# Designs tried in a protein design run: peptides against a protein of PDB entry 3PUK. Part 10

Target 1, 227 residues: chain A of PDB entry 3PUK
Amino acid sequence: ERGLKSVVWRKIKTAVFDDCRKEGEWKIMLLDEFTTKLLSSCCKMTDLLEEGITVIENIYKNREPVRQMKALYFISPTPKSVDCFLRDFGSKSEKKYKAAYIYFTDFCPDSLFNKIKASCSKSIRRCKEINISFIPQESQVYTLDVPDAFYYCYSPDPSNASRKEVVMEAMAEQIVTVCATLDENPGVRYKSKPLDNASKLAQLVEKKLEDYYKIDEKGLIKGKTQS

## One batch from the design tools (peptide)

Design b1_p11_2 (made by RFdiffusion4)
Fold by OpenDDE base, seed 5:
Structure b1_p11_2 (fold): chain B 227 residues (1-227), chain A 11 residues (1-11)
Amino acid sequence: as target 1 above (227 residues)
Amino acid sequence: GERTLITEEDV
């Protein structure tokens, strides 16, 4: 299947499940709000079972320890999700799981990364950042996880200008992750009316795309693709 | 790029 959902699933399979796979080993997978939506959009429970996941748990909920099993954290790099992880491994005597594999859906801020290293490094087998910060809806349709994007982008209140900038930056970053996932460098198309937000966002996307492909590990400089 | 932290596996 050539749909976006299939592409996303394939990315997760290769970047997450294949990366931490061990023969005969089952893991508990911890998800946050975003990754729950993400996985639900592109896979079934049977797919996760095939990848060695026995149970999926919500990272925000209080969970019973399963000390003999390793945990796979597929989470957003947010303070909330990180704090929940830290609670699971905060003390040696109270570790909920045997060890942890952590996969962030985006770049983890250094502050959070350092906090994890300082407190739980001995419990972490792997920690990786993967670029999947969007939800596939249809074959060519996706949504972004940017809280209150509509409110701030279309707010006439000048007091929201700083927040609007943050929102637009986040949106641009997530759009780039879509492009990265699809291995595309599209010419950005947009409607400029009624506000200039689309133009500004397009500029941010273009800039970030350039940065992404310039620093691509594959050394690939891709030309603009038609989209 | 993707940053990777790998620690020693407790045997």
Scores: peptide ipSAE 0.071, ipTM 0.732, DockQ to the pose 0.365
Fold by OpenDDE base, seed 4:
Structure b1_p11_2 (fold): chain B 227 residues (1-227), chain A 11 residues (1-11)
Amino acid sequence: as target 1 above (227 residues)
Amino acid sequence: GERTLITEEDV
């Protein structure tokens, strides 16, 4: 049984690198905070070189233009990452690279997607959404990238209730991306806690799983698996 | 579902 790390790497290789691969072409790869962690968890720099990546750059940093090279953006669909991309391609005078391939780690909000299209469509060769919004740690263990998740989920302050819900939604979404990556529709199990966080999260996951598999590209509804 | 935007290379 291949560990989660290998599954994630395989997914990235097929969904990202194979998708934009051109013979003899090298690309600059732009990463954000999440994708840096993600790739670090499941591959080595040598692996990226083999996939035609000459250098990795942090999208948040002010980078020197390399106008003769295409850029591969593997980033989260966040305003911060999108804004950084827009700085790279938002104007003709500011174009840092020849063209862009964009792969989002999750569904990109329509507002952000439209903003990109409106500003940089001529510079974009590909823009895709892939469902990898988690960090693999072990064969069956992963971590979620949800800012302040711990703080809000376990805050006793009622004023944080709304934010807690948002965080749980985000967590549930990321769990679903794990399931999607593994091509599984698991039964959800949880341990009850005083704040019922586990129960609520479980319900959200179940709901999102149902929605995902009903609307998946393949139209395949898989039965619940043991997980 | 995944959304995909593909544009042709400017010659």
Scores: peptide ipSAE 0.082, ipTM 0.741, DockQ to the pose 0.380; fails the geometry check
Fold by OpenDDE base, seed 3:
Structure b1_p11_2 (fold): chain B 227 residues (1-227), chain A 11 residues (1-11)
Amino acid sequence: as target 1 above (227 residues)
Amino acid sequence: GERTLITEEDV
């Protein structure tokens, strides 16, 4: 199936599972709220078993130590998720797992990244950032994970203007991650009426796409793809 | 760009 779900799964398989895979080795996988939804949208438990995952756990819950097993953290780069990871490895006496592989669904803020390095560097085998900040629903349809997006985008209160801009930026960033996942640099089309939100979002997306492909992983400028 | 941190694995 050539749907968005299959593309997302293929990216996760390549960027996460294949990256840390060792033959014959089983790992515990830790998920947060977003990555739970993400994986649920594009794979089955049987798929995860095939990738060497013995069990999945919620990073927010208290978990019993399994000191002989390595842990795969597939999490969003949020303070909450990072703090939960730090609790697992922050103390030498309280290490829950043998070692950690960390894969962030988006760019991790320098502050959080530095905090991890300072506290748990010896326990981390790999730490990577991947660009998957959306949930595929249907073929070529995705859901953005931006809290209160509807409220701020449609708020008539001018006092919410600053927050609206933050939300728009977050939405634009997630759209760019979709394009990156699909390896596309599309022309942006939008319906401007009745609100200017679509126009503003389109402009932000275009700008971010330009920046992304200008400074992409290969250092190459990619031309526009067919829409 | 994506950042990658890789440490030595315990042999």
Scores: peptide ipSAE 0.077, ipTM 0.735, DockQ to the pose 0.342; fails the geometry check
Fold by OpenDDE base, seed 1:
Structure b1_p11_2 (fold): chain B 227 residues (1-227), chain A 11 residues (1-11)
Amino acid sequence: as target 1 above (227 residues)
Amino acid sequence: GERTLITEEDV
């Protein structure tokens, strides 16, 4: 059985690298905090070299212009990452790179997407959303990118109740992206805890899975799988 | 659905 790491890498290779591949062309790749962790979990630098990446740069750091090369931005759809991109291409005379390919790890809010289009659309060769917002650790184990999830989910403080719901919603969304990546529609199983967090999360996941497959781009409705 | 923006490549 292919481990989750291999599945994630295959998805990135197909959705990102194959999508922008040009024979003989090298690109600079820009990563943020999340995508750095993601790629580190499922590939090596040698793998990236094979995909035509010459250098990896941190999008948050100050970088020297390489105006003769195109840049591949593999980033999360956050204001911080988007703002860093806009600084690279916001000025026509001060573009850091020749052109940009942008791949977001999740759905980009319309406000951010419109901001990008309004400021530097002519510099963007491709902009796509790919649904990979989790970190594979083991063959069937992954971690979610939800800050302070443990704190809010297990806090007895009633003031955190609203935040707890937001965190669980975010976790459920990311679990659905795992299922989408694996092309699975599993039955949800959970262990009950005193705080009933597992039951609530399970219900959210089930609902979101149903919604996802009903509105699938290919019009495909998949039945429940055994996973 | 995934949104895609594609512009013309530099010739």
Scores: peptide ipSAE 0.062, ipTM 0.728, DockQ to the pose 0.325

Design b1_p11_2_s1 (made by RFdiffusion4, then SolubleMPNN; from b1_p11_2, 4 letters changed)
Fold by OpenDDE base, seed 2:
Structure b1_p11_2_s1 (fold): chain B 227 residues (1-227), chain A 11 residues (1-11)
Amino acid sequence: as target 1 above (227 residues)
Amino acid sequence: MTRTLISEEDI
């Protein structure tokens, strides 16, 4: 059985590298915090070299312009990452790279997407959403990158209720990306505990799975899988 | 659903 890491790598290879591959062309790859962790979990630098990546740069850091090379942005659809991208291409006279390929790890909000279109459309060769918002650890184990999730989920402070909901939504979204990556629509199982967190999360995941597969690119409603 | 922006120069 191919481990989750291999599945994730294969998905990235197909959705990102194969999509923007040009024979003999090398690209600079820009990563954010999440995608750095993601790639580190499922590939080696040698693998990236084989995919035509010459150098990896952190999107948040100041970088020297390499105007003759195209850039591959593999980033989360966050205001911070998008703003860093926009700084690279916002000025017509000071573009850091020749052109950009953008691959988002999840659904990009319309506000951010429109902001990109309005400012940098001429510099963008590709912009896609690949729906991988988790870190593979083992064949059947993954982790979610949701800041302070533990704190807000188990906080007894009622003032954190709104933040807890946001965290639960984010966790559910990331779980759906796992299912999408595995091409599965599982029945969600949870253990009843003194807190209703597991039940609430399960309901959110179920709802989001339904929404995801209703809007599947192929217009196919995928039935529940045995997972 | 993947929203794809394709610039004309790669056509």
Scores: peptide ipSAE 0.043, ipTM 0.683, DockQ to the pose 0.392
Fold by OpenDDE base, seed 1:
Structure b1_p11_2_s1 (fold): chain B 227 residues (1-227), chain A 11 residues (1-11)
Amino acid sequence: as target 1 above (227 residues)
Amino acid sequence: MTRTLISEEDI
């Protein structure tokens, strides 16, 4: 049985690298904070070289233009990452790269998607959402990249209730991407005590799983898996 | 449902 890391790598290889692969073509890859952690968890630099990546750059840093090469942006759909991309292609005369392939780790909000389309559509060869918003740690263990999740989930302060809900939603969305990556529709188990956090999260996950498989591209309603 | 934008030059 292939560990979670290998499954994640295979998914990235198929959804990203195979999708934009051209024989003999090298690309520059741009990463943000999350995708740097993600790739570091499931591959080596040698693996990326085999997929036609010559150099990895941080999207947040100033970079020298390489106008003869195409760029592969593997980034989260955040305003910060999108704004950095837009700066690379904002003007015809100041384009840092020849063209862009964009792969988002999750659903890109319509506002950000439309902003990209309006500003840089002619420079973009592909823009896709791959739905991997978790970091594999071990064969059966993953982590969620939700800042301050611990603080808001365990805060006794009622003023944090709204923020707790936002964190729970984000966690549930990321858990659904794990299930999607594994091609599973599991039953959700949780401990209800001492806090109701686990129950709330479970309900959110179940609802989002139902929604995800109802809208699956194949129109196939996948039944619950006994895992 | 994955939204895909493809430019005319790679079609």
Scores: peptide ipSAE 0.045, ipTM 0.682, DockQ to the pose 0.381
Fold by OpenDDE base, seed 3:
Structure b1_p11_2_s1 (fold): chain B 227 residues (1-227), chain A 11 residues (1-11)
Amino acid sequence: as target 1 above (227 residues)
Amino acid sequence: MTRTLISEEDI
């Protein structure tokens, strides 16, 4: 049985690297905080070299232009990462790279997608969403990157109720990406006591799984898996 | 649903 790390790497290879591969072409890869952790968890620099990546750069840092090379942006669909991308291509005369391939780790909000399309569509060769919003730790263990999740989920302060809901939605979405990566539609199990957080999260996950697997590539409904 | 934006290849 291939561990979760190998499954994640295989998915990234297929969805990202194979999609933008051109024979003899090297690219610069731009990563954000999340995708740096993600790739570090499931591959080595040698693996990236084999996929045609010559240099890895942090999207948040100031970078020198390399105008003759195309850039592969593997980033989270956040305002911060998108704004950094837009700074690289926003000026016609001051583009940092020749062209861009963009792969988002999750669904990109329409507001951000439209902002990209309006500002630099001519520089973008590919823009795709892939469903990998978790970090594989072990064969059966993953972590979610949701800031302040513990604080908002367990805060006794009623003023945090709205933020708790947002955090729960984000966690549920990331869990669904795990299921999608494994090609599974599992039954969700949880421990109810002492708090209702697990129950609420389970319900959100179940709903999102139903929505995700409602129509597959062939228009078929995927049934529940036994796992 | 996967959204894909493809720009015209600079011919």
Scores: peptide ipSAE 0.042, ipTM 0.672, DockQ to the pose 0.344
Fold by OpenDDE base, seed 4:
Parts: sequence; C-alpha cells; structure tokens
Structure b1_p11_2_s1 (fold): chain B 227 residues (1-227), chain A 11 residues (1-11)
Amino acid sequence: as target 1 above (227 residues)
Amino acid sequence: MTRTLISEEDI
C-alpha cells in the first residue's frame, strides 16, 4: 500500500501539474501558508522542477513582476489568498505575470469565485478545485490546518461555542477531502471521553461524506468501506 | 462537484 504522502503527491500531479502542463513552458508557482506545508510534506523541490516549476513564491509577499511568465496559483480558497491573487491581476498596471492558473485546495465559496471571475477573468486560463485540504504526516496519519482549532475545541468559555462549531465544520470538511483523496467512504470511529468533541466531529464527517458522495464527480455512490 | 473555469485563450 502506498503511503498517504504518495497518494497526495499523485493527486496533485494529476489534478494540478498535468492539467496545466505545456511543452517547454516554465511557470512560477505561488503558494500560501497551507499549500507550502502541503507540498513540503509530500514532495521535493526536484519534483516541482520536473513538473515545470522554476520558482516558488509566497503569495502573501510583495513580489517583483515577471510579466513574460505564467503563474500557477496553488492556494487555499481563503479571502487572504484570493485577495493576494487579485492584487497580482486586478489592474493592468499591477499585472505581475502573463496569465494565471488557479487551483484551490478545497471548495471555493461562490462569493470568492465570483469575485475572481469579475475581476480577473481575462487573465485566468484555468481555475479548479482539487479537494486536498489536509497535510499527510505519515503513511496513515495526517494533520488539519484549521486556525485556532485547538483553542476553540478545548475552550471552557461558553462564548466560544459558535466558533467551536465553525472550527468543527472546517475540520470535518478537511477530513472528507482525505477520504476523497483515498477514494474511500469509511465508517467513522471516535473516542468520546473526556469531551464530546470527537462525537460531534464524527457526526459532521458522516454527514459531509454522505453529501459528498451523493454529488460525487463520477456520479457513483460508494458503499461504506472498512477503515 | 468540482467547478472549472477555462478561458478561451487556452482552447
């Protein structure tokens, strides 16, 4: 069995690099905080060079224009990352690159998607969602990149209840992307003590798995797999 | 379901 890292890399290669590959073309790749961690977990710089990436840049940083090169944005669908992209292409005078390919790690909210379309459609060659919103650590272990997740999940303050729900939803979404990446529809197991967080998360994951496979890209309903 | 936007210039 290939480790989770290998599966993730293969999915990225297929969904991102193969999708935008052009013979003899080099691209600049723009990463955010999450995708930097993600790629660092499952590939080497040499792998990226083989995929036609000459330079990796941080999307959050001010960068010098390279107007003759196309840019590959591999980013999370967050307002912060999207706003940074929009600054690169939002005006003719501010165009940093020749064109953009955008690959989101997860579902992009309609508001952000429409904002991109309205502002930069002429500069965008491709925009896709690839549903990889987790970081593989080991063959069977991954981590989630949800801001302040630890704090809100374990906060004793009742005022944080709403934030806890938001965090739980985000975590559940990321777990579903793991299942999608593995092409599995597992049963969810959890340890409920000492807090009910695991039970709540499990319920959210089960619900989101059902929703995901109802609208599966292949229109296939998968039965529950052993996990 | 994955949404895809493709510009005409790459077609």
Scores: peptide ipSAE 0.045, ipTM 0.680, DockQ to the pose 0.379

Design b1_p11_2_s2 (made by RFdiffusion4, then SolubleMPNN; from b1_p11_2, 3 letters changed)
Fold by OpenDDE base, seed 3:
Structure b1_p11_2_s2 (fold): chain B 227 residues (1-227), chain A 11 residues (1-11)
Amino acid sequence: as target 1 above (227 residues)
Amino acid sequence: SVRTLISEEDV
């Protein structure tokens, strides 16, 4: 059985690299903090070279223009990453690259999506959401990238209740992306003590799984799979 | 992919 890392790499290869592949063309790939970790977890630099990536750049860093090359943005749909992209293409006179392919790791908020469309649509060859928002660690283990998750989930302060809910929603969403990547609808297991966080998270995951399969491209609802 | 944008230049 291929481990989770292999599955994730295969998904990225198919959804990102194959989608924008052009024979003989090299691209610059722009990564953010999350996608740097993601790719590092499931591939090597040699793999990226084979996919037509000449260099990898950090989207947050200042970069010199390479106007003759197209850029592949593999980034999280965050304001920070989107703002960096907009800096690269927002001005007609200051375009850093020839054109852009954008692949978001998760659903891009409409506000950000519309902002991109309004500002840079002419420079964008592709823009897709690929739903990979987790880091594979082992064959059946992954790490979530949810800022301040520990702080809010384990805070005894009732004033953090709203933020705790937001964090749990984000965690649940990322778990669903794992399931989507694996094409599974698993039964959820958890320990509820001493806090009810695990129970709440499980409920959120189940709800989001249901929603995901209802709105998937095939319109098919899958039953529970073996976990 | 939930949403996909393709520019006319690639069409």
Scores: peptide ipSAE 0.042, ipTM 0.697, DockQ to the pose 0.385
Fold by OpenDDE base, seed 4:
Order: structure tokens, then C-alpha cells, then sequence
Structure b1_p11_2_s2 (fold): chain B 227 residues (1-227), chain A 11 residues (1-11)
């Protein structure tokens, strides 16, 4: 059973589509690399049509203006995706759509958030952060979208130590989004390896889980779940 | 969800 895919789709439907749904309104949806993969993993185009999406577009591509339609941006909170959004709404002359709904797949850095707000706040109907920064493969299985993760994590070069830490941090964050999506606070298990990557990652995950549930919007602190 | 921005302006 592909339970995780269903959970992810349900989360997206609730957090994104239901959140911006207006009766009789169609939207253009803008996706980046990650969200393209994400949606492809858990839904079909027909599902998106049912949610009021007329067409999906790649945010990285130059697109023709459709000024009469609102755009739904479902994107990662990266400089690249944000810059593409700003090209769509950053100036009055460049405004491609009627308005924007923005849903970030993870926490948006304040710098990027403020940049968006300062540049095109009048064009933004809604901007929301959701916690889905992973690709579901099958039930209880997912992949992470961390650039160069494999390279840095397993590099024997000590010069990569700093970057390795950054990558592990990003991986840990994405694992936490899985837990958040599943509404679980699991105990972390790992198999020790010569490079201690597993133990280090486990510690990061545990720390981030603790932080996440402490600041959970629902004020709910869940006990550790068997995992 | 951590933050939400909602525009008050009709767009």
C-alpha cells in the first residue's frame, strides 16, 4: 500500500487547494523542480483539474501573461524559485497574473519572505508555509531533495566537513517534515557506520523534532512514537 | 504552517 502518498496528497489538498479554493475559479499553478516531483509522486493531472487548476506551468520558464487569472505558486522556499516569482510580480509592467497565492513547501527564510513582501505584497492574496519537503515513494518510504547530499555526506575530504553539516541539517529538516505530515514524533533509530553519518543525522532529527513540537501551532507536544 | 500572509486588498 502507498499510504504515504495518500497522506501527502491529503495534506496538499487540505493545506493548499482547500485553503485557496474559490467556487467557480480556475487558477494557473506554478511549480518548481521539487514540487513537480512531489505532485507527480502523489497525484495525477486529473486530480489537479478537480482542484481547480486549469494548467500547470514551470516557474523557471518564461511564460506568457494571463492577467485575468490568479496563480497558485506551490514552490520551495529557495532563492531561485522566489526570484522567478518576483519576475512575475516584481514590477507592475511584469505582472503576469491577476494575483498570487503562494505556498512554500517548508519554512521560508525571513530574508526571502521580506523580499517578497516588500516587492509585491499588493499582488499576494495569500502566502503560507506548509511542511512537505520530501518525495513519497511508497508506504513508509520517501526520498529527500537535498542537493549534493550523497556527495558531501560520503566525501572523505575533510574540506567538505562544513558543507556536509549543512546537508545533514537540510536532510534532518526534511525528515522532520515527514514526521509532521504523519503527525508523529518518532523515536529515532539508526545503524552505525564508519563515517558516523547516521548517528549525527539522528541527533539532528531528534533535536529538530523537539524544537518543532515545542513550537507547534497547535501547542501539542506529542510523546515519542514507536518507529 | 508557520506563517501566513493574507492581503487585505481585493486583487
Amino acid sequence: as target 1 above (227 residues)
Amino acid sequence: SVRTLISEEDV
Scores: peptide ipSAE 0.042, ipTM 0.701, DockQ to the pose 0.428
Fold by OpenDDE base, seed 5:
Structure b1_p11_2_s2 (fold): chain B 227 residues (1-227), chain A 11 residues (1-11)
Amino acid sequence: as target 1 above (227 residues)
Amino acid sequence: SVRTLISEEDV
Protein backbone atom coordinates (compact mmCIF):
# COMPACT_ATOMS: atom_id res chain seq x y z
CA GLU B 1 0.00 0.00 0.00
CA ARG B 2 1.40 3.33 -1.00
CA GLY B 3 1.48 5.51 2.06
CA LEU B 4 -0.12 8.91 2.11
CA LYS B 5 3.35 10.46 2.05
CA SER B 6 4.17 8.85 -1.26
CA VAL B 7 0.84 9.90 -2.72
CA VAL B 8 1.39 13.48 -1.67
CA TRP B 9 4.92 13.49 -3.02
CA ARG B 10 3.76 12.07 -6.32
CA LYS B 11 1.12 14.76 -6.60
CA ILE B 12 3.62 17.51 -5.87
CA LYS B 13 6.05 16.04 -8.34
CA THR B 14 3.46 15.95 -11.08
CA ALA B 15 1.63 19.17 -10.35
CA VAL B 16 4.61 21.34 -9.46
CA PHE B 17 7.98 20.02 -10.50
CA ASP B 18 7.02 18.39 -13.78
CA ASP B 19 4.94 21.41 -14.69
CA CYS B 20 7.81 23.87 -14.53
CA ARG B 21 10.68 21.56 -15.39
CA LYS B 22 13.20 22.69 -17.95
CA GLU B 23 16.10 20.55 -18.97
CA GLY B 24 19.33 21.57 -17.30
CA GLU B 25 17.71 24.35 -15.33
CA TRP B 26 18.04 24.75 -11.59
CA LYS B 27 15.60 26.78 -9.54
CA ILE B 28 15.44 28.30 -6.12
CA MET B 29 12.39 27.17 -4.23
CA LEU B 30 10.59 29.49 -1.85
CA LEU B 31 8.50 27.97 0.89
CA ASP B 32 6.28 29.31 3.61
CA GLU B 33 5.54 27.79 6.97
CA PHE B 34 3.00 25.30 5.72
CA THR B 35 4.84 24.13 2.63
CA THR B 36 8.03 23.71 4.63
CA LYS B 37 6.21 21.28 6.86
CA LEU B 38 4.54 19.65 3.90
CA LEU B 39 7.71 18.94 1.98
CA SER B 40 9.56 17.90 5.11
CA SER B 41 6.88 15.32 5.73
CA CYS B 42 7.00 13.65 2.33
CA CYS B 43 10.43 14.14 0.78
CA LYS B 44 14.14 14.57 1.37
CA MET B 45 16.53 17.18 0.11
CA THR B 46 17.90 14.62 -2.32
CA ASP B 47 14.46 14.29 -3.84
CA LEU B 48 14.28 18.02 -4.37
CA LEU B 49 17.71 18.06 -5.95
CA GLU B 50 16.54 15.45 -8.40
CA GLU B 51 13.67 17.74 -9.30
CA GLY B 52 16.00 20.60 -10.14
CA ILE B 53 15.88 22.52 -6.88
CA THR B 54 19.26 23.79 -5.82
CA VAL B 55 18.32 25.85 -2.78
CA ILE B 56 15.33 26.17 -0.53
CA GLU B 57 14.57 29.53 1.01
CA ASN B 58 11.99 30.81 3.44
CA ILE B 59 9.72 33.32 1.77
CA TYR B 60 9.30 35.28 5.00
CA LYS B 61 13.00 35.94 5.38
CA ASN B 62 14.97 38.67 3.76
CA ARG B 63 16.90 37.00 0.98
CA GLU B 64 19.74 38.06 -1.23
CA PRO B 65 18.93 38.45 -4.90
CA VAL B 66 19.90 35.67 -7.26
CA ARG B 67 18.95 37.38 -10.46
CA GLN B 68 20.24 34.72 -12.81
CA MET B 69 17.98 32.02 -11.39
CA LYS B 70 14.28 31.45 -11.63
CA ALA B 71 12.30 30.98 -8.48
CA LEU B 72 9.69 28.38 -7.71
CA TYR B 73 7.22 29.62 -5.15
CA PHE B 74 5.36 26.82 -3.46
CA ILE B 75 3.24 28.70 -0.98
CA SER B 76 -0.13 29.04 0.66
CA PRO B 77 -2.55 31.55 -0.83
CA THR B 78 -2.36 33.89 2.15
CA PRO B 79 -1.88 37.65 2.25
CA LYS B 80 1.38 37.17 4.12
CA SER B 81 2.94 34.82 1.59
CA VAL B 82 1.63 36.80 -1.35
CA ASP B 83 2.98 40.03 0.07
CA CYS B 84 6.39 38.45 0.46
CA PHE B 85 6.28 37.32 -3.15
CA LEU B 86 5.26 40.76 -4.32
CA ARG B 87 8.21 42.29 -2.50
CA ASP B 88 10.53 40.04 -4.47
CA PHE B 89 9.23 41.40 -7.77
CA GLY B 90 7.87 44.82 -6.82
CA SER B 91 10.17 46.83 -9.05
CA LYS B 92 11.57 45.95 -12.45
CA SER B 93 15.04 46.97 -11.40
CA GLU B 94 15.03 45.17 -8.08
CA LYS B 95 13.73 41.75 -8.92
CA LYS B 96 15.27 39.15 -6.68
CA TYR B 97 15.03 36.41 -9.29
CA LYS B 98 14.91 36.06 -13.05
CA ALA B 99 11.30 34.91 -13.11
CA ALA B 100 8.75 33.21 -10.93
CA TYR B 101 6.66 30.09 -10.99
CA ILE B 102 3.93 30.13 -8.39
CA TYR B 103 2.08 27.14 -7.09
CA PHE B 104 -0.54 27.68 -4.44
CA THR B 105 -1.49 24.88 -2.11
CA ASP B 106 -5.16 25.80 -2.38
CA PHE B 107 -7.59 28.09 -4.13
CA CYS B 108 -6.25 31.60 -4.24
CA PRO B 109 -8.84 34.28 -3.50
CA ASP B 110 -9.60 36.51 -6.45
CA SER B 111 -8.44 39.55 -4.54
CA LEU B 112 -4.98 38.08 -4.06
CA PHE B 113 -4.83 36.68 -7.55
CA ASN B 114 -5.74 40.02 -9.06
CA LYS B 115 -3.20 41.77 -6.87
CA ILE B 116 -0.49 39.48 -8.19
CA LYS B 117 -1.63 39.91 -11.76
CA ALA B 118 -1.68 43.68 -11.49
CA SER B 119 1.68 44.00 -9.79
CA CYS B 120 4.04 41.55 -11.43
CA SER B 121 2.38 39.56 -14.21
CA LYS B 122 5.37 40.01 -16.49
CA SER B 123 7.63 38.27 -14.01
CA ILE B 124 5.40 35.25 -13.60
CA ARG B 125 5.89 32.37 -15.98
CA ARG B 126 3.16 30.32 -14.43
CA CYS B 127 0.75 30.53 -11.56
CA LYS B 128 -1.29 27.48 -10.62
CA GLU B 129 -3.45 26.30 -7.80
CA ILE B 130 -2.89 22.81 -6.54
CA ASN B 131 -5.06 21.12 -3.97
CA ILE B 132 -2.75 20.07 -1.13
CA SER B 133 -3.42 21.70 2.22
CA PHE B 134 -2.60 18.92 4.66
CA ILE B 135 0.45 17.28 6.19
CA PRO B 136 0.93 13.53 5.82
CA GLN B 137 2.25 11.91 8.99
CA GLU B 138 1.86 8.19 8.49
CA SER B 139 0.73 5.85 5.76
CA GLN B 140 -2.88 6.83 6.34
CA VAL B 141 -2.54 9.66 8.82
CA TYR B 142 -2.51 13.35 8.11
CA THR B 143 -2.29 16.47 10.22
CA LEU B 144 -4.28 19.61 9.70
CA ASP B 145 -2.49 22.91 9.88
CA VAL B 146 -5.06 25.01 11.67
CA PRO B 147 -3.63 27.20 14.39
CA ASP B 148 -5.21 26.86 17.79
CA ALA B 149 -7.70 24.31 16.55
CA PHE B 150 -7.85 22.48 19.84
CA TYR B 151 -8.17 25.65 21.83
CA TYR B 152 -11.14 27.00 19.95
CA CYS B 153 -12.90 23.73 19.28
CA TYR B 154 -12.90 22.75 22.92
CA SER B 155 -13.34 26.18 24.43
CA PRO B 156 -16.47 26.51 26.51
CA ASP B 157 -16.30 30.27 26.17
CA PRO B 158 -19.14 31.58 24.00
CA SER B 159 -16.96 34.48 22.93
CA ASN B 160 -14.93 32.01 20.89
CA ALA B 161 -17.91 30.81 18.86
CA SER B 162 -17.01 32.84 15.80
CA ARG B 163 -13.40 31.71 15.88
CA LYS B 164 -14.50 28.14 16.37
CA GLU B 165 -16.57 28.34 13.21
CA VAL B 166 -13.63 29.70 11.24
CA VAL B 167 -11.41 26.93 12.54
CA MET B 168 -13.92 24.26 11.62
CA GLU B 169 -14.26 25.64 8.11
CA ALA B 170 -10.51 25.60 7.68
CA MET B 171 -10.28 22.05 8.97
CA ALA B 172 -13.04 20.91 6.66
CA GLU B 173 -11.32 22.44 3.67
CA GLN B 174 -8.08 20.69 4.48
CA ILE B 175 -9.82 17.35 4.92
CA VAL B 176 -11.41 17.77 1.51
CA THR B 177 -7.98 18.31 -0.02
CA VAL B 178 -6.88 15.01 1.49
CA CYS B 179 -9.81 13.30 -0.11
CA ALA B 180 -9.12 14.97 -3.42
CA THR B 181 -5.48 13.94 -3.25
CA LEU B 182 -6.43 10.37 -2.55
CA ASP B 183 -9.19 10.48 -5.14
CA GLU B 184 -11.70 9.44 -2.54
CA ASN B 185 -15.21 10.42 -1.66
CA PRO B 186 -15.44 8.89 1.76
CA GLY B 187 -18.45 8.30 3.84
CA VAL B 188 -17.51 10.55 6.69
CA ARG B 189 -17.32 8.80 10.03
CA TYR B 190 -16.85 10.47 13.35
CA LYS B 191 -16.94 9.85 17.06
CA SER B 192 -19.37 11.93 19.01
CA LYS B 193 -17.87 14.35 21.47
CA PRO B 194 -19.62 16.30 24.21
CA LEU B 195 -19.57 19.51 22.18
CA ASP B 196 -20.66 17.84 18.94
CA ASN B 197 -17.64 19.32 17.19
CA ALA B 198 -17.05 16.12 15.28
CA SER B 199 -20.58 16.12 13.96
CA LYS B 200 -20.34 19.72 12.83
CA LEU B 201 -17.00 19.10 11.17
CA ALA B 202 -18.34 16.01 9.45
CA GLN B 203 -21.24 17.98 8.03
CA LEU B 204 -18.90 20.63 6.72
CA VAL B 205 -16.67 18.01 5.12
CA GLU B 206 -19.59 16.27 3.49
CA LYS B 207 -20.91 19.50 2.07
CA LYS B 208 -17.55 20.52 0.72
CA LEU B 209 -16.94 17.09 -0.77
CA GLU B 210 -20.23 17.27 -2.56
CA ASP B 211 -19.34 20.65 -3.94
CA TYR B 212 -15.91 19.49 -5.01
CA TYR B 213 -17.08 16.46 -6.92
CA LYS B 214 -20.05 18.22 -8.46
CA ILE B 215 -17.90 21.02 -9.77
CA ASP B 216 -15.13 18.71 -10.89
CA GLU B 217 -14.89 18.87 -14.68
CA LYS B 218 -15.32 15.16 -14.98
CA GLY B 219 -18.92 15.48 -13.88
CA LEU B 220 -18.39 12.09 -12.34
CA ILE B 221 -20.17 11.88 -9.08
CA LYS B 222 -17.98 9.32 -7.46
CA GLY B 223 -19.83 7.00 -5.19
CA LYS B 224 -18.97 7.08 -1.54
CA THR B 225 -15.87 5.05 -0.82
CA GLN B 226 -15.55 3.05 2.34
CA SER B 227 -13.48 4.91 4.89
CA SER A 1 -10.95 24.36 -12.20
CA VAL A 2 -7.26 25.10 -11.93
CA ARG A 3 -6.64 28.73 -12.72
CA THR A 4 -3.44 29.30 -14.60
CA LEU A 5 -1.62 32.51 -15.29
CA ILE A 6 1.04 32.28 -17.96
CA SER A 7 3.14 35.19 -19.10
CA GLU A 8 4.18 35.26 -22.74
CA GLU A 9 7.37 37.19 -22.15
CA ASP A 10 10.50 35.12 -22.31
CA VAL A 11 12.60 37.06 -19.84
Scores: peptide ipSAE 0.041, ipTM 0.696, DockQ to the pose 0.317
Fold by OpenDDE base, seed 1:
Structure b1_p11_2_s2 (fold): chain B 227 residues (1-227), chain A 11 residues (1-11)
Amino acid sequence: as target 1 above (227 residues)
Amino acid sequence: SVRTLISEEDV
């Protein structure tokens, strides 16, 4: 069985690198905090070189212009990452790169997407949303990018109840991205704890899986898999 | 991919 890391890498290769690949062309790749962790978990620098990436840069850092090269932005759809991109291309005279390819790790909010279109559309060769919002650890193990999840899920303070629900929703979304990446519709299993967190999360995941496969653009409704 | 934006390549 191919480990989760291999599956994630294969998806990134197909959805990102193959999508923007041009023979003999090198690109600069821009990463944010999440995508840095993601790529570090499933590939090496040599793998990126084979895909036509000459150098990796952090989108949050000040960078020197390389106006003759195109840039590949593999970033989260957050205001912070989007604002950094907009600074690179906001002025026609001060573009840091020749053109941009943008790949978001999740659904980009319409507000952010429209902001990009309004300001930088002429500089963008491609803009796509790919569904990868998790970090592979082992063959069947992954971690979620949900800040303070432990704190809110295990907090006995009733003032954190609303925040706990938001965190569980975010966790459920990311679990669905794993299932989508693996092309699976699993039956959800959980261990009951003194807190009903596991049951609530399981219900959210089940609902979101159903919604995802009903809306699947390919019209393929997959039955539950025995994974 | 839910949404795709494609601009013409600079010839």
Scores: peptide ipSAE 0.042, ipTM 0.700, DockQ to the pose 0.334

